# Ledger of designs, part 15: peptides against a protein of PDB entry 7SID

Target 1, 151 residues: chain A of PDB entry 7SID
Amino acid sequence: LHMYLMLLKELPGEEYPLPMEDVLELLKPLSNVCSLYRRDQDVCKTILNHVLHVVKNLGQSNMDSENTRDAQGQFLTVIGAFWHLTKERKYIFSVRMALVNCLKTLLEADPYSKWAILNVMGKDFPVNEVFTQFLADNHHQVRMLAAESIN

## One batch from the design tools (peptide; aimed at target 1 R38 Q74 T77)

Design b2_p14_6 (made by RFdiffusion4)
Pose (drawn by RFdiffusion4):
Formats: structure tokens, C-alpha cells, sequence
Structure b2_p14_6 (pose): chain A 151 residues (1-151), chain P 14 residues (1-14)
């Protein structure tokens, strides 16, 4: 787990992007890793805080081949799964704050929501519309974080 | 399940 979190945090870089096939290799086991630790709040928070680093390489669209959409879908389905589970009151405010940070990073990466769309229950939700929903949260810290990052 | 759907999508890609 430590090895995978370290690789996720360190390998992606903004100045010189990785090949997309390497991004796919990084994102391949993430779904299983998140599946094992679905119950644990601390691990989920750590996983989100480490995966928010991959958006810098994911946001590149110059080489918009099939691998780009494959990697974007692999990441967005996991993010949408976390958001859906959060809507059902399944996570504590720490995981919600980490998710807010991830969504803020996604908004930074794609301001126009060309590709950053969460898919859940056969429906699609743009990240910008989803982000404003956190202003009505039951925890003051998450609301303040969303209000401050609303810019 | 939402995590089963994400696993199935990942396996279909690889």
C-alpha cells in the first residue's frame, strides 16, 4: 500500500508529462485498492489525497488517443463512486474534504468541463454543478473549504 | 455495485 501511494504521489509530473500508457498502468490497480479499503475512513482519505496528484497528467489532451479517454474514464468512475457513496452519508467529513480537494483540482484542470464529467447510475454530472452542492454541507469546515475554493 | 462497475471497466480496457 505504501509503495503504491508513494508511486502515485511521486511519479506524475506537470512540467514533463508521462506517456499515457504509464498513466494507465498507474491507474489499473486503483479500483481494487479502493475496493479493499472502502470501509476505512483514514485510508480512503489518504488514497484521495495521494490520487489528486494524477490530474496534472490526466488533463493533458494534446495526444487525445484512445488511451487518454481510457485513463480519464478509469479515474472519473472512481471519483464518481466516491461522490455517490458520499451522497449516501457513508463517509466522515475528512473524506468529504479530500473529495472536495480532488474536485477543486479537477476544476482547475478542465474549467469548461469538456471531459471532467462524473458518471453514476447511468447519469452524467458536470464537475462544476457538483461542486456547488458542497456549500450546503452539514460540517462547517467543508463548507468553508468549498466557499474559499469557489473562485 | 459501484466498485464492481469500476473493476469491470478497468478489466475491459486491459
Amino acid sequence: as target 1 above (151 residues)
Amino acid sequence: DVFEEATEYTESVH

Design b2_p14_6_s1 (made by RFdiffusion4, then SolubleMPNN; from b2_p14_6, 7 letters changed)
Fold by OpenDDE base, seed 2:
Formats: sequence, C-alpha cells, structure tokens
Structure b2_p14_6_s1 (fold): chain B 151 residues (1-151), chain A 14 residues (1-14)
Amino acid sequence: as target 1 above (151 residues)
Amino acid sequence: SLFEEAIAYTNSIY
C-alpha cells in the first residue's frame, strides 16, 4: 500500500501528463486497493487526494484512444463505488471533501459529462448531476466546497 | 461489500 500510494503521489502534474500506458498500469490495482481499504477513512482520503493527478491526465488525453477509454472506465468505476458508499453514509466528511475535489476536476475536464458518467448498479449518473447532490451534503464544509466549485 | 459489488458490476460494462 505504501509504495502504491507513493507512486500515486509522485505523479506528474498537468504540465507534464503521463503516457496513457503508464496511467493504465497505475489504475490496474486501484480498484482492488480501494476495495481492500474501503473501511479505512484515512486511506480512502489519501487515495482520492492522490488520484487527482490521474484525473488531470485523463482529461488531456485523446478520447479516441482505446487506452484512454479503458483508463477512464477504470477510474470512473472507482469513483462510482466511492460515491455509492457515500450515499450509504459510509464515509466521513473529509473523505467526501476529497471525492468532491475529484468530481470537480472531472467536470473541469468534461463539463458536459460526455465521458464522465458514473455507472452504478446498472444506472448511469452524469458527474454533473452527482456533483450537484453535494450542495445538500450534511456537512457545511462539503457544501461550501461544492458551492465554490460551481461559482 | 457494497464497494466490491459496485466494482464488479461496473467492470462488467467495460
């Protein structure tokens, strides 16, 4: 876990995007790691904070590439799972804050939710609609963060 | 778990 988190942390910024092949390699174990530590709030928060760089890379990639679609799908699967558990009140506000930041970054990359769509339990949820729900979050800091992202 | 179920289901779509 530690090594994996370090790799995520050391991802280059938006200025120097990673090759999609490298993004895929990093995403491959992500779902398993998230699932394993789904009950650890601190680990989940850390993961969500680190994958922000991945979102930035995905947004700048060629949408016609099979690898890009694969990477986007894998990432959205993880985000969808986090959102699903959030709706089930499984995550504290700090994790939800990190999730909102991920969703914000997705919306910046895909404002019209052309590819940023969460599929959870057979239903599609555009990230724009998902994001709006956090405006009504029970925690004031989450609401404020969501509101700041819209304005 | 719900997380595992969500992952498994969404993985079937791609």
Scores: peptide ipSAE 0.046, ipTM 0.708, DockQ to the pose 0.308
OpenDDE base, seeds 1, 3, 4, 5: peptide ipSAE 0.037, 0.038, 0.044, 0.039; ipTM 0.670, 0.671, 0.695, 0.667; seed 3 fails the geometry check

Design b2_p14_6_s2 (made by RFdiffusion4, then SolubleMPNN; from b2_p14_6, 6 letters changed)
Fold by OpenDDE base, seed 2:
Structure b2_p14_6_s2 (fold): chain B 151 residues (1-151), chain A 14 residues (1-14)
Amino acid sequence: as target 1 above (151 residues)
Amino acid sequence: SLFEEAIKYTESIY
């Protein structure tokens, strides 16, 4: 886990996006790692904070390539799972804030949710629709963070 | 499909 998190942390920002092939390699174990540590709030928060760079990389890529779609799908699968568990009240506010930041970044990359769609239990949820739900979050800081992104 | 994988993941996370 530590080694993987270090790799995620060292991802270049939007200024110097990684080749999609490298992004894919980093995403491959992500779902397994998230699943394994799904009950660890600190690990989940850390993961969500680190994958912000992945979202930025995805937004800079050619959306028509198969590799891009694959990477987007893998990432959205993880985000969808985190959101699903959030709806089940499994995560504390700090994890939810990290998730909101991911969703915000997704919307910046895809404002019209052309590809940013979460599939949860067989149903599709556009990220913009998912994001608005955090405006009604039980925690004040989460609501404020969500509201800030809209303005 | 990617959606099928998403379903499996969300179901398995519990």
Scores: peptide ipSAE 0.042, ipTM 0.681, DockQ to the pose 0.174
OpenDDE base, seeds 1, 3, 4, 5: peptide ipSAE 0.032, 0.036, 0.027, 0.028; ipTM 0.665, 0.667, 0.624, 0.635

Design b2_p14_6_s3 (made by RFdiffusion4, then SolubleMPNN; from b2_p14_6, 6 letters changed)
Fold by OpenDDE base, seed 1:
Structure b2_p14_6_s3 (fold): chain B 151 residues (1-151), chain A 14 residues (1-14)
Amino acid sequence: as target 1 above (151 residues)
Amino acid sequence: DLFEEAIKLTESIY
């Protein structure tokens, strides 16, 4: 786990986008890791904070290739799962804060939710619609972060 | 494909 988290943390930033093939390889174990540690709030928070780099890389890709779509889909699957569990009140505010940051970054990359659509239990949820739900979050810091992100 | 992956992940979390 620690090695994987370090890999996520040390990903090149927006200035140096990774080849899509490398992004795909990085995303392959992500869903399994998230599932395994789904009950560990600190690990979930750390994962969500580190995958911000992945979102930035996905947004920098000007190639509308099959690999890009696949990478986006794999990432959105994970985000959708975190959002779903958030609705089930499974995560504390710090994890929700990290999730909001991910959603914010997605909206920056895809303001019109052309590809940023969460699929949960067979239903599609555009990220722009999902994001607004955090304006009504029970924790004031989450609401504040969501509100500031819209401005 | 994405639908199936989402379902698998969701079910594995429960």
Scores: peptide ipSAE 0.041, ipTM 0.681, DockQ to the pose 0.175
OpenDDE base, seeds 2, 3, 4, 5: peptide ipSAE 0.035, 0.040, 0.040, 0.033; ipTM 0.667, 0.696, 0.684, 0.660; seed 3 fails the geometry check

Design b2_p14_6_s4 (made by RFdiffusion4, then SolubleMPNN; from b2_p14_6, 6 letters changed)
Fold by OpenDDE base, seed 2:
Structure b2_p14_6_s4 (fold): chain B 151 residues (1-151), chain A 14 residues (1-14)
Amino acid sequence: as target 1 above (151 residues)
Amino acid sequence: SLFEEAIEYTNSIF
């Protein structure tokens, strides 16, 4: 886990995006890691904070690439799972804030939700629709973060 | 329970 988290942390930012092939390799173990630690709030928060770099990479890539679509799909599946568990009130506010930051970054990359769509239990949810739900979050700081992201 | 359903779903994803 530590090694994987360090890899995510050290990902290049927007100025130097990774090749999509490398992004795919990094995403492969992500689902497994999230699954193993889904009940650990601190680990989940850390993961969500680190995958912000992945979102930035995905947003800068050519959407016509099959690898890009694959990477986007894998990432969105993970985000969808976190969102689902959030709806089930399984995560504390700090994890939800990290998730909001991920969703914000997705919206910045895809304002019209052309590809940023969460599929949860067979239903599609555009990220913008998902994001607005955090405006009504029970925690003040989460609501404020969501509001700041829109305005 | 809702928790069990959530776990079942996430198990299908992860």
Scores: peptide ipSAE 0.065, ipTM 0.723, DockQ to the pose 0.115
OpenDDE base, seeds 1, 3, 4, 5: peptide ipSAE 0.052, 0.060, 0.062, 0.064; ipTM 0.714, 0.721, 0.720, 0.720

Design b2_p14_7 (made by RFdiffusion4)
Pose (drawn by RFdiffusion4):
Structure b2_p14_7 (pose): chain A 151 residues (1-151), chain P 14 residues (1-14)
Amino acid sequence: as target 1 above (151 residues)
Amino acid sequence: AEEEREEEQEAFLE
């Protein structure tokens, strides 16, 4: 777990992007890793805080081949799964804060929501519309974080 | 690949 979190945090870089096949290799075990630790709040928070670093390489669309959409879908389905589970009151405010940070990073990467759309229950939600929903949260710290990052 | 991701998402949510 430590090895995988370290690789996720360190390998992606903004100045010189990785090949997309490497991004796919990085994102391949993430679904299983998240599946094992669905119950644990601390691990989930750590996983989200470490995966928010992949958006810098994911946001590149110059080489918009099939691998790009495959990697974007692999990441967006995990993010959407976390958001859906959060809507059902399944996570504490720490995981919600980490998800807010991830969504803020996604909003930074794709301001127009061309590709950053969460898919859940056969429906699609743009990240910008989803982000404003956190202004009505039951925890003050998450609301303040969303209000401050609303810019 | 798209179908594998749908199945992984459904399994995670179950």

Design b2_p14_7_s1 (made by RFdiffusion4, then SolubleMPNN; from b2_p14_7, 6 letters changed)
Fold by OpenDDE base, seed 4:
Structure b2_p14_7_s1 (fold): chain B 151 residues (1-151), chain A 14 residues (1-14)
Amino acid sequence: as target 1 above (151 residues)
Amino acid sequence: MKEELEEKQKKFLE
């Protein structure tokens, strides 16, 4: 886990995007890793914070290749699962904060939700619609973070 | 690919 998280953390920013093939290879095991630690709040928070770098790389891709779609799908599968479990009240505020940051970054990369759509159990949820739910979060810091993203 | 992703998510949510 630590080695994998380190790789995610060391991803370059928006100025130096990784080749999509490399992004895809990093994303393929992500769902499995998350599933193993879904009940560990600290690990989930760490994972969500680290995948912010991946979102930045996905957003910089101007190519509509199969690898791009695959990478986006791998990532959205994980985010959708975290969102679903959040709706089930499985995560503390700090994990929800990290999730909001991921969603914020997705909206910045894809403001029209062309690809940023969460599919959970056969239903589609555009990220912009999902994001607004956090404006009514029970924790004040989550609400504040969500509100900052709107302004 | 879609089925693979669905299976991954299903496993995640189990």
Scores: peptide ipSAE 0.612, ipTM 0.937, DockQ to the pose 0.845
OpenDDE base, seeds 1, 2, 3, 5: peptide ipSAE 0.611, 0.612, 0.611, 0.609; ipTM 0.937, 0.937, 0.937, 0.936

Design b2_p14_7_s2 (made by RFdiffusion4, then SolubleMPNN; from b2_p14_7, 5 letters changed)
Fold by OpenDDE base, seed 2:
Structure b2_p14_7_s2 (fold): chain B 151 residues (1-151), chain A 14 residues (1-14)
Amino acid sequence: as target 1 above (151 residues)
Amino acid sequence: MEEELKEEQKKFLE
């Protein structure tokens, strides 16, 4: 886990995008790692904070490439799961804050939710609609973060 | 790939 988290943390930002092949290699174990530590709030927060780099890389890629679609799918699968568990009140505010940041970054990369759509249990949820839910979050800091992202 | 991802998500949600 710690080695994987270190790799995610050291990913270059939007200014220095990674080859999609490298992004895919990093995403391959992501769902398994997240699933294994789904009940650990601190680990989930850390993971969500680190995967922001992935979103930044995805935003600069050719959306029509198979590798890009694959990377998007792998990432959105994880985000969708985190969102679903959030709706079930499984995560504390700090994890929700990290999730909102991921969703914000997704919307910045895809403002019209052309590909930023969360599919959970066979149902589609555009990220813009998902994001709106956090405006009504029970925690004031989450609401504030969501509101700041819109303005 | 899509089916594999769905299965991974299912495991995550269990």
Scores: peptide ipSAE 0.345, ipTM 0.869, DockQ to the pose 0.891
OpenDDE base, seeds 1, 3, 4, 5: peptide ipSAE 0.337, 0.337, 0.341, 0.337; ipTM 0.867, 0.866, 0.868, 0.868

Design b2_p14_7_s3 (made by RFdiffusion4, then SolubleMPNN; from b2_p14_7, 8 letters changed)
Fold by OpenDDE base, seed 3:
Structure b2_p14_7_s3 (fold): chain B 151 residues (1-151), chain A 14 residues (1-14)
Amino acid sequence: as target 1 above (151 residues)
Amino acid sequence: MREELLKKQQEFLE
């Protein structure tokens, strides 16, 4: 786990994106890791903070590439699961804040939610619509973060 | 691929 988290943390920023093939290899085990540690709030927070770099890489790629669509799908599947479990009140505010940051970075890369759409159990939820739900979060810091991210 | 992703997500949500 720690080695995998280190790899996620060391992903280059927006200025130096990784090849999409490398991103795919990194994303492949992500769902399994998240599923295994879904009940560990600290691990979930750490994962969500580290995958912010993945969003930056995905936003730099051509939408017409099959590899790009695959990478986006794998990433959005995980984000969708975290969002769904958040709605079921499974995560504390610090995890929700990390999720909001992920959604914010998705909107920065795709402001009109052309590809940033969460598919959960066969239903589509555009990230811009999902994001507005955090304006009504029970924790003030989550609401503030969501509100600040709109501007 | 979509079917595989849905399966992974379902496992995550169980």
Scores: peptide ipSAE 0.420, ipTM 0.898, DockQ to the pose 0.918
OpenDDE base, seeds 1, 2, 4, 5: peptide ipSAE 0.415, 0.418, 0.414, 0.417; ipTM 0.897, 0.897, 0.896, 0.897

Design b2_p14_7_s4 (made by RFdiffusion4, then SolubleMPNN; from b2_p14_7, 8 letters changed)
Fold by OpenDDE base, seed 3:
Structure b2_p14_7_s4 (fold): chain B 151 residues (1-151), chain A 14 residues (1-14)
Amino acid sequence: as target 1 above (151 residues)
Amino acid sequence: MKEELEKQQQQFLS
């Protein structure tokens, strides 16, 4: 886990996007890692904070590439699962804060939700619609973070 | 790929 988290942390920002092939290799174990640690709030927060760099790389890639679509799908599958478990009140505010930051970054990369769509249980949820739900979060810091993203 | 992603998500949510 530590090595994997280190790799996620060391991803470059917007100035130097990674090749999509490298992004795919990094995303392959992500779902399994998240599944194993879904009940550990600290690990979930750390993972969500580190994958922010992945979102930045995905947003700068060619949308017509099959590899890009696959990478986006793998990432959105994990985000969708975190969102679903959030709706079931499984995560504390610090994890929800990290999730909102991921959603914010997705909206920056895809403002019109062309590809940023969460598929959960066979249903599609555009990130635009999902994001607004955090404006009504029970924790004031989560609401404030969501509101800052809109203003 | 879609089917594999669905399986991964189902495992996550189980």
Scores: peptide ipSAE 0.591, ipTM 0.933, DockQ to the pose 0.897
OpenDDE base, seeds 1, 2, 4, 5: peptide ipSAE 0.590, 0.589, 0.587, 0.589; ipTM 0.933, 0.933, 0.932, 0.933

Design b2_p14_8 (made by RFdiffusion4)
Pose (drawn by RFdiffusion4):
Structure b2_p14_8 (pose): chain A 151 residues (1-151), chain P 14 residues (1-14)
Amino acid sequence: as target 1 above (151 residues)
Amino acid sequence: SEELKDIEEELLED
């Protein structure tokens, strides 16, 4: 777990992007890793705080081949799964704050929501519309974080 | 496409 979190945090870089196949290799076990630790709040928070670093490489669309959409879908399905589980009151405010940070990073990467769309229950939600929902949260810290990051 | 559906079902399984 430590090795995988370290690789996720360190390998992606903004100045010189990785090949997309390497991004796919990084994102391949993430779904299973999140599945094992669905119950644990601390691990989920750590996973989200480490995975928010891949958006810098994911946001590149110059080489918009099939691998780009495959990697974007791999990441967005996991993010949407976390969001859906959060809507059902399944996570504490720490995981919600980490999800807010991830969504803020996604909004930074794709301001026009061309590709950053969460898919859940056969429906699609743009990240910008989802982000404003956190202004009505039951925890003051998450609301303040969303209000401050609303820019 | 089918792989993403499998991942969604795995992550949302009760």

Design b2_p14_8_s1 (made by RFdiffusion4, then SolubleMPNN; from b2_p14_8, 7 letters changed)
Fold by OpenDDE base, seed 3:
Structure b2_p14_8_s1 (fold): chain B 151 residues (1-151), chain A 14 residues (1-14)
Amino acid sequence: as target 1 above (151 residues)
Amino acid sequence: SSELEEIEKKLLAE
């Protein structure tokens, strides 16, 4: 886990996008790691903070590439799962704040939610619509973060 | 896809 988290942390930012093949390799273990540690708030927060780099890389890729679509799908599945579990009140505010930052980054990369769509339980939820729900979060810091992100 | 759905279910499973 520690090594994997280090790899996520050391990913280049938006200015230095990674080849999509590298992104795919990083995403391969992500779902398993998230599933295994889904009840560990600290690990979830750390993962969400680090995958911000992945979001930035996904926004720099060709949308017509099969690998890009695959990577986007894998990533969005994980984000969708975190969002769903958040709605079920499974995560503390610090994890929700990390999730909001991920959603914010997605909106920056895809402001019109052309590809940034969460599919949860067979239903599609555009990230822009999902994001607005955090404006009504029970925790004041989450609401504030969400409000700052839309301005 | 079926693969993505399985991943989602895995993450959502308690």
Scores: peptide ipSAE 0.033, ipTM 0.689, DockQ to the pose 0.886
OpenDDE base, seeds 1, 2, 4, 5: peptide ipSAE 0.032, 0.032, 0.032, 0.031; ipTM 0.683, 0.685, 0.679, 0.678; seed 4 fails the geometry check

Design b2_p14_8_s2 (made by RFdiffusion4, then SolubleMPNN; from b2_p14_8, 6 letters changed)
Fold by OpenDDE base, seed 2:
Order: sequence, then C-alpha cells, then structure tokens
Structure b2_p14_8_s2 (fold): chain B 151 residues (1-151), chain A 14 residues (1-14)
Amino acid sequence: as target 1 above (151 residues)
Amino acid sequence: SSELKEIEQLLLSE
C-alpha cells in the first residue's frame, strides 16, 4: 500500500501529463486497493487526495483513445463507489472533502459531464448532478468546499 | 463495461 500510494503521490501535475499507458498502469491496482481499504477512513482519504493528479491527467487526454476511455472508466468506477458509500454514510467528513475535491477537478475538466458520469448499480449519474448533493452535506466544511466551485 | 461493473460490486461489497 505504501509503495503504491507513494507512486500516486509522485505523479506530475497538469503541466506534465503522463502517457495514457502509464496512467492505466497506475489505475490497474486502484480498484483492488480501494476495495481492500474501503473501511479505513484514513487510507481512503489518502487515496482520494493522491488520485487528484490522475484526474488532472485524464482531463488533458485525448478522448478518442480507447485507452483514455478505459482509464476514465476505471477511475470513475472508483469514484462512483466512494460516492455510493458516502450516500450510505460510510465515510466521515474528511473523506467526503477529498471526494468533493476529486469531483471539482472532474467538473473543471468536463463541466457538462460529457464523460464524467458515475455509473452506480447500472444507473448513470452525471458528476455535475452528483456534485450538487454535497451542497447539502451535513458537515459545514463539506458544504463550503462544494460551494467554492459554484461561486 | 462488464468488467467495470464487477469492479464496482467488489468495491461496494460490504
């Protein structure tokens, strides 16, 4: 876990996007790691914070590539799972804060949710619609963070 | 994809 998290942390920012092949390699174990540690709030927070770099890379990629769609799909699956578990009140506010940051970054890359769509339980949820739900979050800091992207 | 759905179920299985 530590080595994987360190690898995610060392990802370059938006200024230096990674080749999609490298992004895919990083995403391959992500779902398994998230699944294994889904009950650990601290690990989930750390994962969500580190994958922000992945979101930035995905936003700069060519949408026509099959690899891009694959990478986006894998990432969105993880985000969708975290969102779903958030709806089930499985995560504390600090994890939700990290999730909101991911969603904000997605919206910056795809404001109209053309590709940023969470498929959960066979249903599609555009990120822009999902994001608005955090404006009504029970924790004031989560609401404030969500509101920053609106104002 | 079918694979993504399976991954989702893995993550959501509690």
Scores: peptide ipSAE 0.075, ipTM 0.743, DockQ to the pose 0.877
OpenDDE base, seeds 1, 3, 4, 5: peptide ipSAE 0.062, 0.063, 0.064, 0.070; ipTM 0.734, 0.736, 0.740, 0.739

Design b2_p14_8_s3 (made by RFdiffusion4, then SolubleMPNN; from b2_p14_8, 4 letters changed)
Fold by OpenDDE base, seed 2:
Structure b2_p14_8_s3 (fold): chain B 151 residues (1-151), chain A 14 residues (1-14)
Amino acid sequence: as target 1 above (151 residues)
Amino acid sequence: SEELKQIEEKLLAE
């Protein structure tokens, strides 16, 4: 886990996007790691904080590539799972903050949620609509973080 | 796509 998290931490940002093949390699174990540690608040927060770089890379990629679609799909699946569990109040505010940051970054890359769509239990949820729900979060810091993205 | 659904289900399985 620590080695994987370190790799995520060192992922280049938007300035120097990684080849999609490299992104895919990093995403391969992500779902398993998230599943395994889904009940660990600290690990989840750390993962969400580190995958921000992945979001930035995905936002600059061409949608016509199979690898891009695959990477986006894998990432969105994970985000969707975290969001779903958040709605079920499974995560503390600090994890929700990290999730909002991910969603914020997604919206910056895809403001109209053309590809940033969470599919949870067979239903599609555009990230822009998902994001607005955090404006009504129970924790003031989460609401504030969400609000600053709108204003 | 089916694989992604399976991953989702795995993540959501408590």
Scores: peptide ipSAE 0.031, ipTM 0.677, DockQ to the pose 0.888
OpenDDE base, seeds 1, 3, 4, 5: peptide ipSAE 0.030, 0.029, 0.030, 0.029; ipTM 0.673, 0.677, 0.678, 0.667; seed 4 fails the geometry check

Design b2_p14_8_s4 (made by RFdiffusion4, then SolubleMPNN; from b2_p14_8, 6 letters changed)
Fold by OpenDDE base, seed 1:
Structure b2_p14_8_s4 (fold): chain B 151 residues (1-151), chain A 14 residues (1-14)
Amino acid sequence: as target 1 above (151 residues)
Amino acid sequence: SSELEEIEKKLLEE
């Protein structure tokens, strides 16, 4: 786990986009890691904070590429799962803060939610619609972060 | 895709 987290942490940001093939390889174990540690709040927070770099890379890639669509799908599946579990009150505020930052970054990369759509339990939820739900979060810091991200 | 759906199910398991 620690080696994988280190890899995510050291992933180049928007200034140095990775080849999509490398992104795919990085994303491949992500769902399994998230599933295994879904009940560990600290690990989930760390993962969500580190995958921000992945979002930045995805936003700069050729959106028409099959590999890009595949990478986007894999990433969005993870984000959708975290969002779903958040709705079920499974995560503390610090994890929700990290999730909001991910959603914010997604909206920056895809303001019109062309590809940033969460599919949860067979239903589609555009990220822009999902994001607004955090304006009513029970924790004031989460609400504040969501509000600041809009303005 | 079917593969993504399967991954989601794993993440959502209680």
Scores: peptide ipSAE 0.033, ipTM 0.695, DockQ to the pose 0.880
OpenDDE base, seeds 2, 3, 4, 5: peptide ipSAE 0.031, 0.031, 0.038, 0.032; ipTM 0.691, 0.695, 0.705, 0.688; seeds 2, 3, 4, 5 fail the geometry check

## One batch from the design tools (peptide; aimed at target 1 N32 S35 G73 L85)

Design b2_p15_1 (made by RFdiffusion4)
Pose (drawn by RFdiffusion4):
Formats: sequence, C-alpha cells, structure tokens
Structure b2_p15_1 (pose): chain A 151 residues (1-151), chain P 15 residues (1-15)
Amino acid sequence: as target 1 above (151 residues)
Amino acid sequence: HEIPNFAEEANALKP
C-alpha cells in the first residue's frame, strides 16, 4: 500500500508528462485498492489525497488516442463511485474534504467540462454542477472549503 | 482470490 501510494504521489509530473500507457499502468490496480479499503475512512482519505496528483497528466489531450479516454474513464468511474457513496452518507467529513479537493483539481484541469464528467447509475453529471452541491453540506469546514475554492 | 471491482460495486460504469 505504501509503495503504491508513493508511486501515485511521485511518478506523475506536470512539466514532462508520462506516456499514457504508463498512466494506464498506474491506474490499473486503483479500483481493487479502493475496493479493499472501502470501509476505512483514513485510508480512503489518504488514497484520495494521493490520487489527486494524477489529474495533471490526465488532463493532457494532445495525444488524444484510445489510451487517453481509457485512462480518463478509469479515473472518472472511481471518482464517481466515491461521490455516489458520499451522497448516501457513507463517508465522514475528512473523505468529503479530500473529494472536494479532487474535484477542485479536476475543475482546474478541465474548466469547460469537455471530458470531466462523472458517470453513475447510467447518468452523467458535469463536474461544475456537482461542485456547487457542496455549498449545502452539513459540516462547516467542507462548506468553507467549497466556498473558498469556488473561484 | 479475486477482488471485486470497486466502481462496478457502486454502479459507476464507463460509457
């Protein structure tokens, strides 16, 4: 777990992007890793805080081949799964804050929501519309974080 | 042993 979190945190870089196949290799076990630790709030928070670093390489679209969409779908389905579980009151405010940070990073990467769309229950939600929903949260800190990052 | 897919367990599927 430590090895995987360290690789996720360190390998992606903004100045010189990784090949997309390497991004796919990084994102391949993430679904299983998240599945094991679905119950644990601290691990989930740590996983989200570490995975928010891959958006810098994911947002590149110059080489928009099949691998780009595959990697974007692999990441967005996990983010959407976390959001759906959060809507059902399954996570504490720490995981919600980490998800807010991830969504803010996604908004930074794709302002027009060309590709950053969460898919869940056969429906699609743009990240910008989802982000404004956190203004009505039950925890003051998450609301303040969303209000401050609304810019 | 096999590990279930986390996104499928939450009905978060690719298009």

Design b2_p15_1_s1 (made by RFdiffusion4, then SolubleMPNN; from b2_p15_1, 6 letters changed)
Fold by OpenDDE base, seed 2:
Structure b2_p15_1_s1 (fold): chain B 151 residues (1-151), chain A 15 residues (1-15)
Amino acid sequence: as target 1 above (151 residues)
Amino acid sequence: MSIPDFAKENNALPP
């Protein structure tokens, strides 16, 4: 876990996007890691904070590439799972804050949710619709963060 | 560190 998290943390910023092949390699173990630590709020928060760099890379990539679509799909699966568990009230506000930041970054990259669609339990949920739900979050800081992202 | 109560069957992350 530690080594994987370090790799995620050391991802280059928006100025130096990673090759999509490298993004795919980093995403491959992500779902398993998240599943293993899904009950650990601190680990989940850390993961969500680190994958922000991945979101930035995905947004700058060629959407027509098969590798890009694959990477987007893998990432969205993980985000969808976090959102699903959030709806079930399984995550504290700090984890939800991190999730909102991910969703915000997705909307910046894909404001019309052309590819940013969460598939949960066989249903599709555009990220823009998912994001608006956080405006009504029970925690004031989550609501404020969501509101700031729209303005 | 807070650990929520997850149901084993319904709260697994998809592969």
Scores: peptide ipSAE 0.029, ipTM 0.647, DockQ to the pose 0.120
OpenDDE base, seeds 1, 3, 4, 5: peptide ipSAE 0.026, 0.027, 0.026, 0.029; ipTM 0.637, 0.636, 0.624, 0.637; seed 5 fails the geometry check

Design b2_p15_1_s2 (made by RFdiffusion4, then SolubleMPNN; from b2_p15_1, 6 letters changed)
Fold by OpenDDE base, seed 5:
Order: sequence, then structure tokens, then C-alpha cells
Structure b2_p15_1_s2 (fold): chain B 151 residues (1-151), chain A 15 residues (1-15)
Amino acid sequence: as target 1 above (151 residues)
Amino acid sequence: SSIPDFSKENNALKP
């Protein structure tokens, strides 16, 4: 786990995007790692904070390539799962804060949710409409973070 | 923080 988290942390951001082939290799174990540690709030928060760099890389890539679509799909599967568990009230506010930051970054890369669509239990949820639900979050810091992202 | 119950979400994070 620690070695993988270190690799995620060291991933170059928007200023220096990685080749999509390298991003794909990094994403391959992500779903399994998230699933294994989904009950650990601190690990989930750490993962969500690190994958912000993945979103930045996806936003700078060729959106029409097959590898980009594959990377987007793998990433959105993970975000969709965290969203689903959030709706079931499984995560504390600090994890929800990290998730909102991921959604904020997705909206910056795809404001109209052309590709940023979460598929949860067979239904599609565009990130722009998912994001607005955090404006009504029970925790004031989550609401504030969501509100500042609209502007 | 307490460990949440994920019994209903066993496959939520699986591809």
C-alpha cells in the first residue's frame, strides 16, 4: 500500500502531464486498492487527495484517443464508488471534502460533463448535477467548499 | 473514527 501511495503522490500534475500509457498502468491497481481499504477513512482520504493529479493529467490529454477513454473509465469507476458510499453515509466529512475536490477538478476539466459521468448501479449521473448535491451537505465545511467551486 | 458497515456495498469499488 505505502509504495503504491508513494507512486500516486509523485505523479506529475497538470504542469507536466504523463503519457496516457503511463497513466493507465498506474490506474490498473487503483480499484483493487480502494476496495481493500474502503473502510479506512484515513486511507480513503489519502487516495482521493493523490488522485487529483490523475484528473489533471486526463484534462491535458487527447480526449479522442482510445487510451484516454479507457483511463477516464477506470478513474470514473473509482469516483463513482466513493460517491455511492457517500450517499449511503459511509464517510466522514474529511473524506467527503477530498471527494468534492476531485469533483471540482473534474468540472474544471469538463464543465459540461461530456465525459465526466458517474455510472452507479446501472444509472448515469453527470458530475455537474452530482456536485450540486454537496451544497446541501450536513457539514458546514463541505457546503462551503462546494459553494466556492461554483464560481 | 469508527469503521463503517459496508455489507451492502461489497462490490461497489470493483470494476
Scores: peptide ipSAE 0.034, ipTM 0.671, DockQ to the pose 0.135
OpenDDE base, seeds 1, 2, 3, 4: peptide ipSAE 0.029, 0.033, 0.029, 0.031; ipTM 0.654, 0.667, 0.655, 0.659

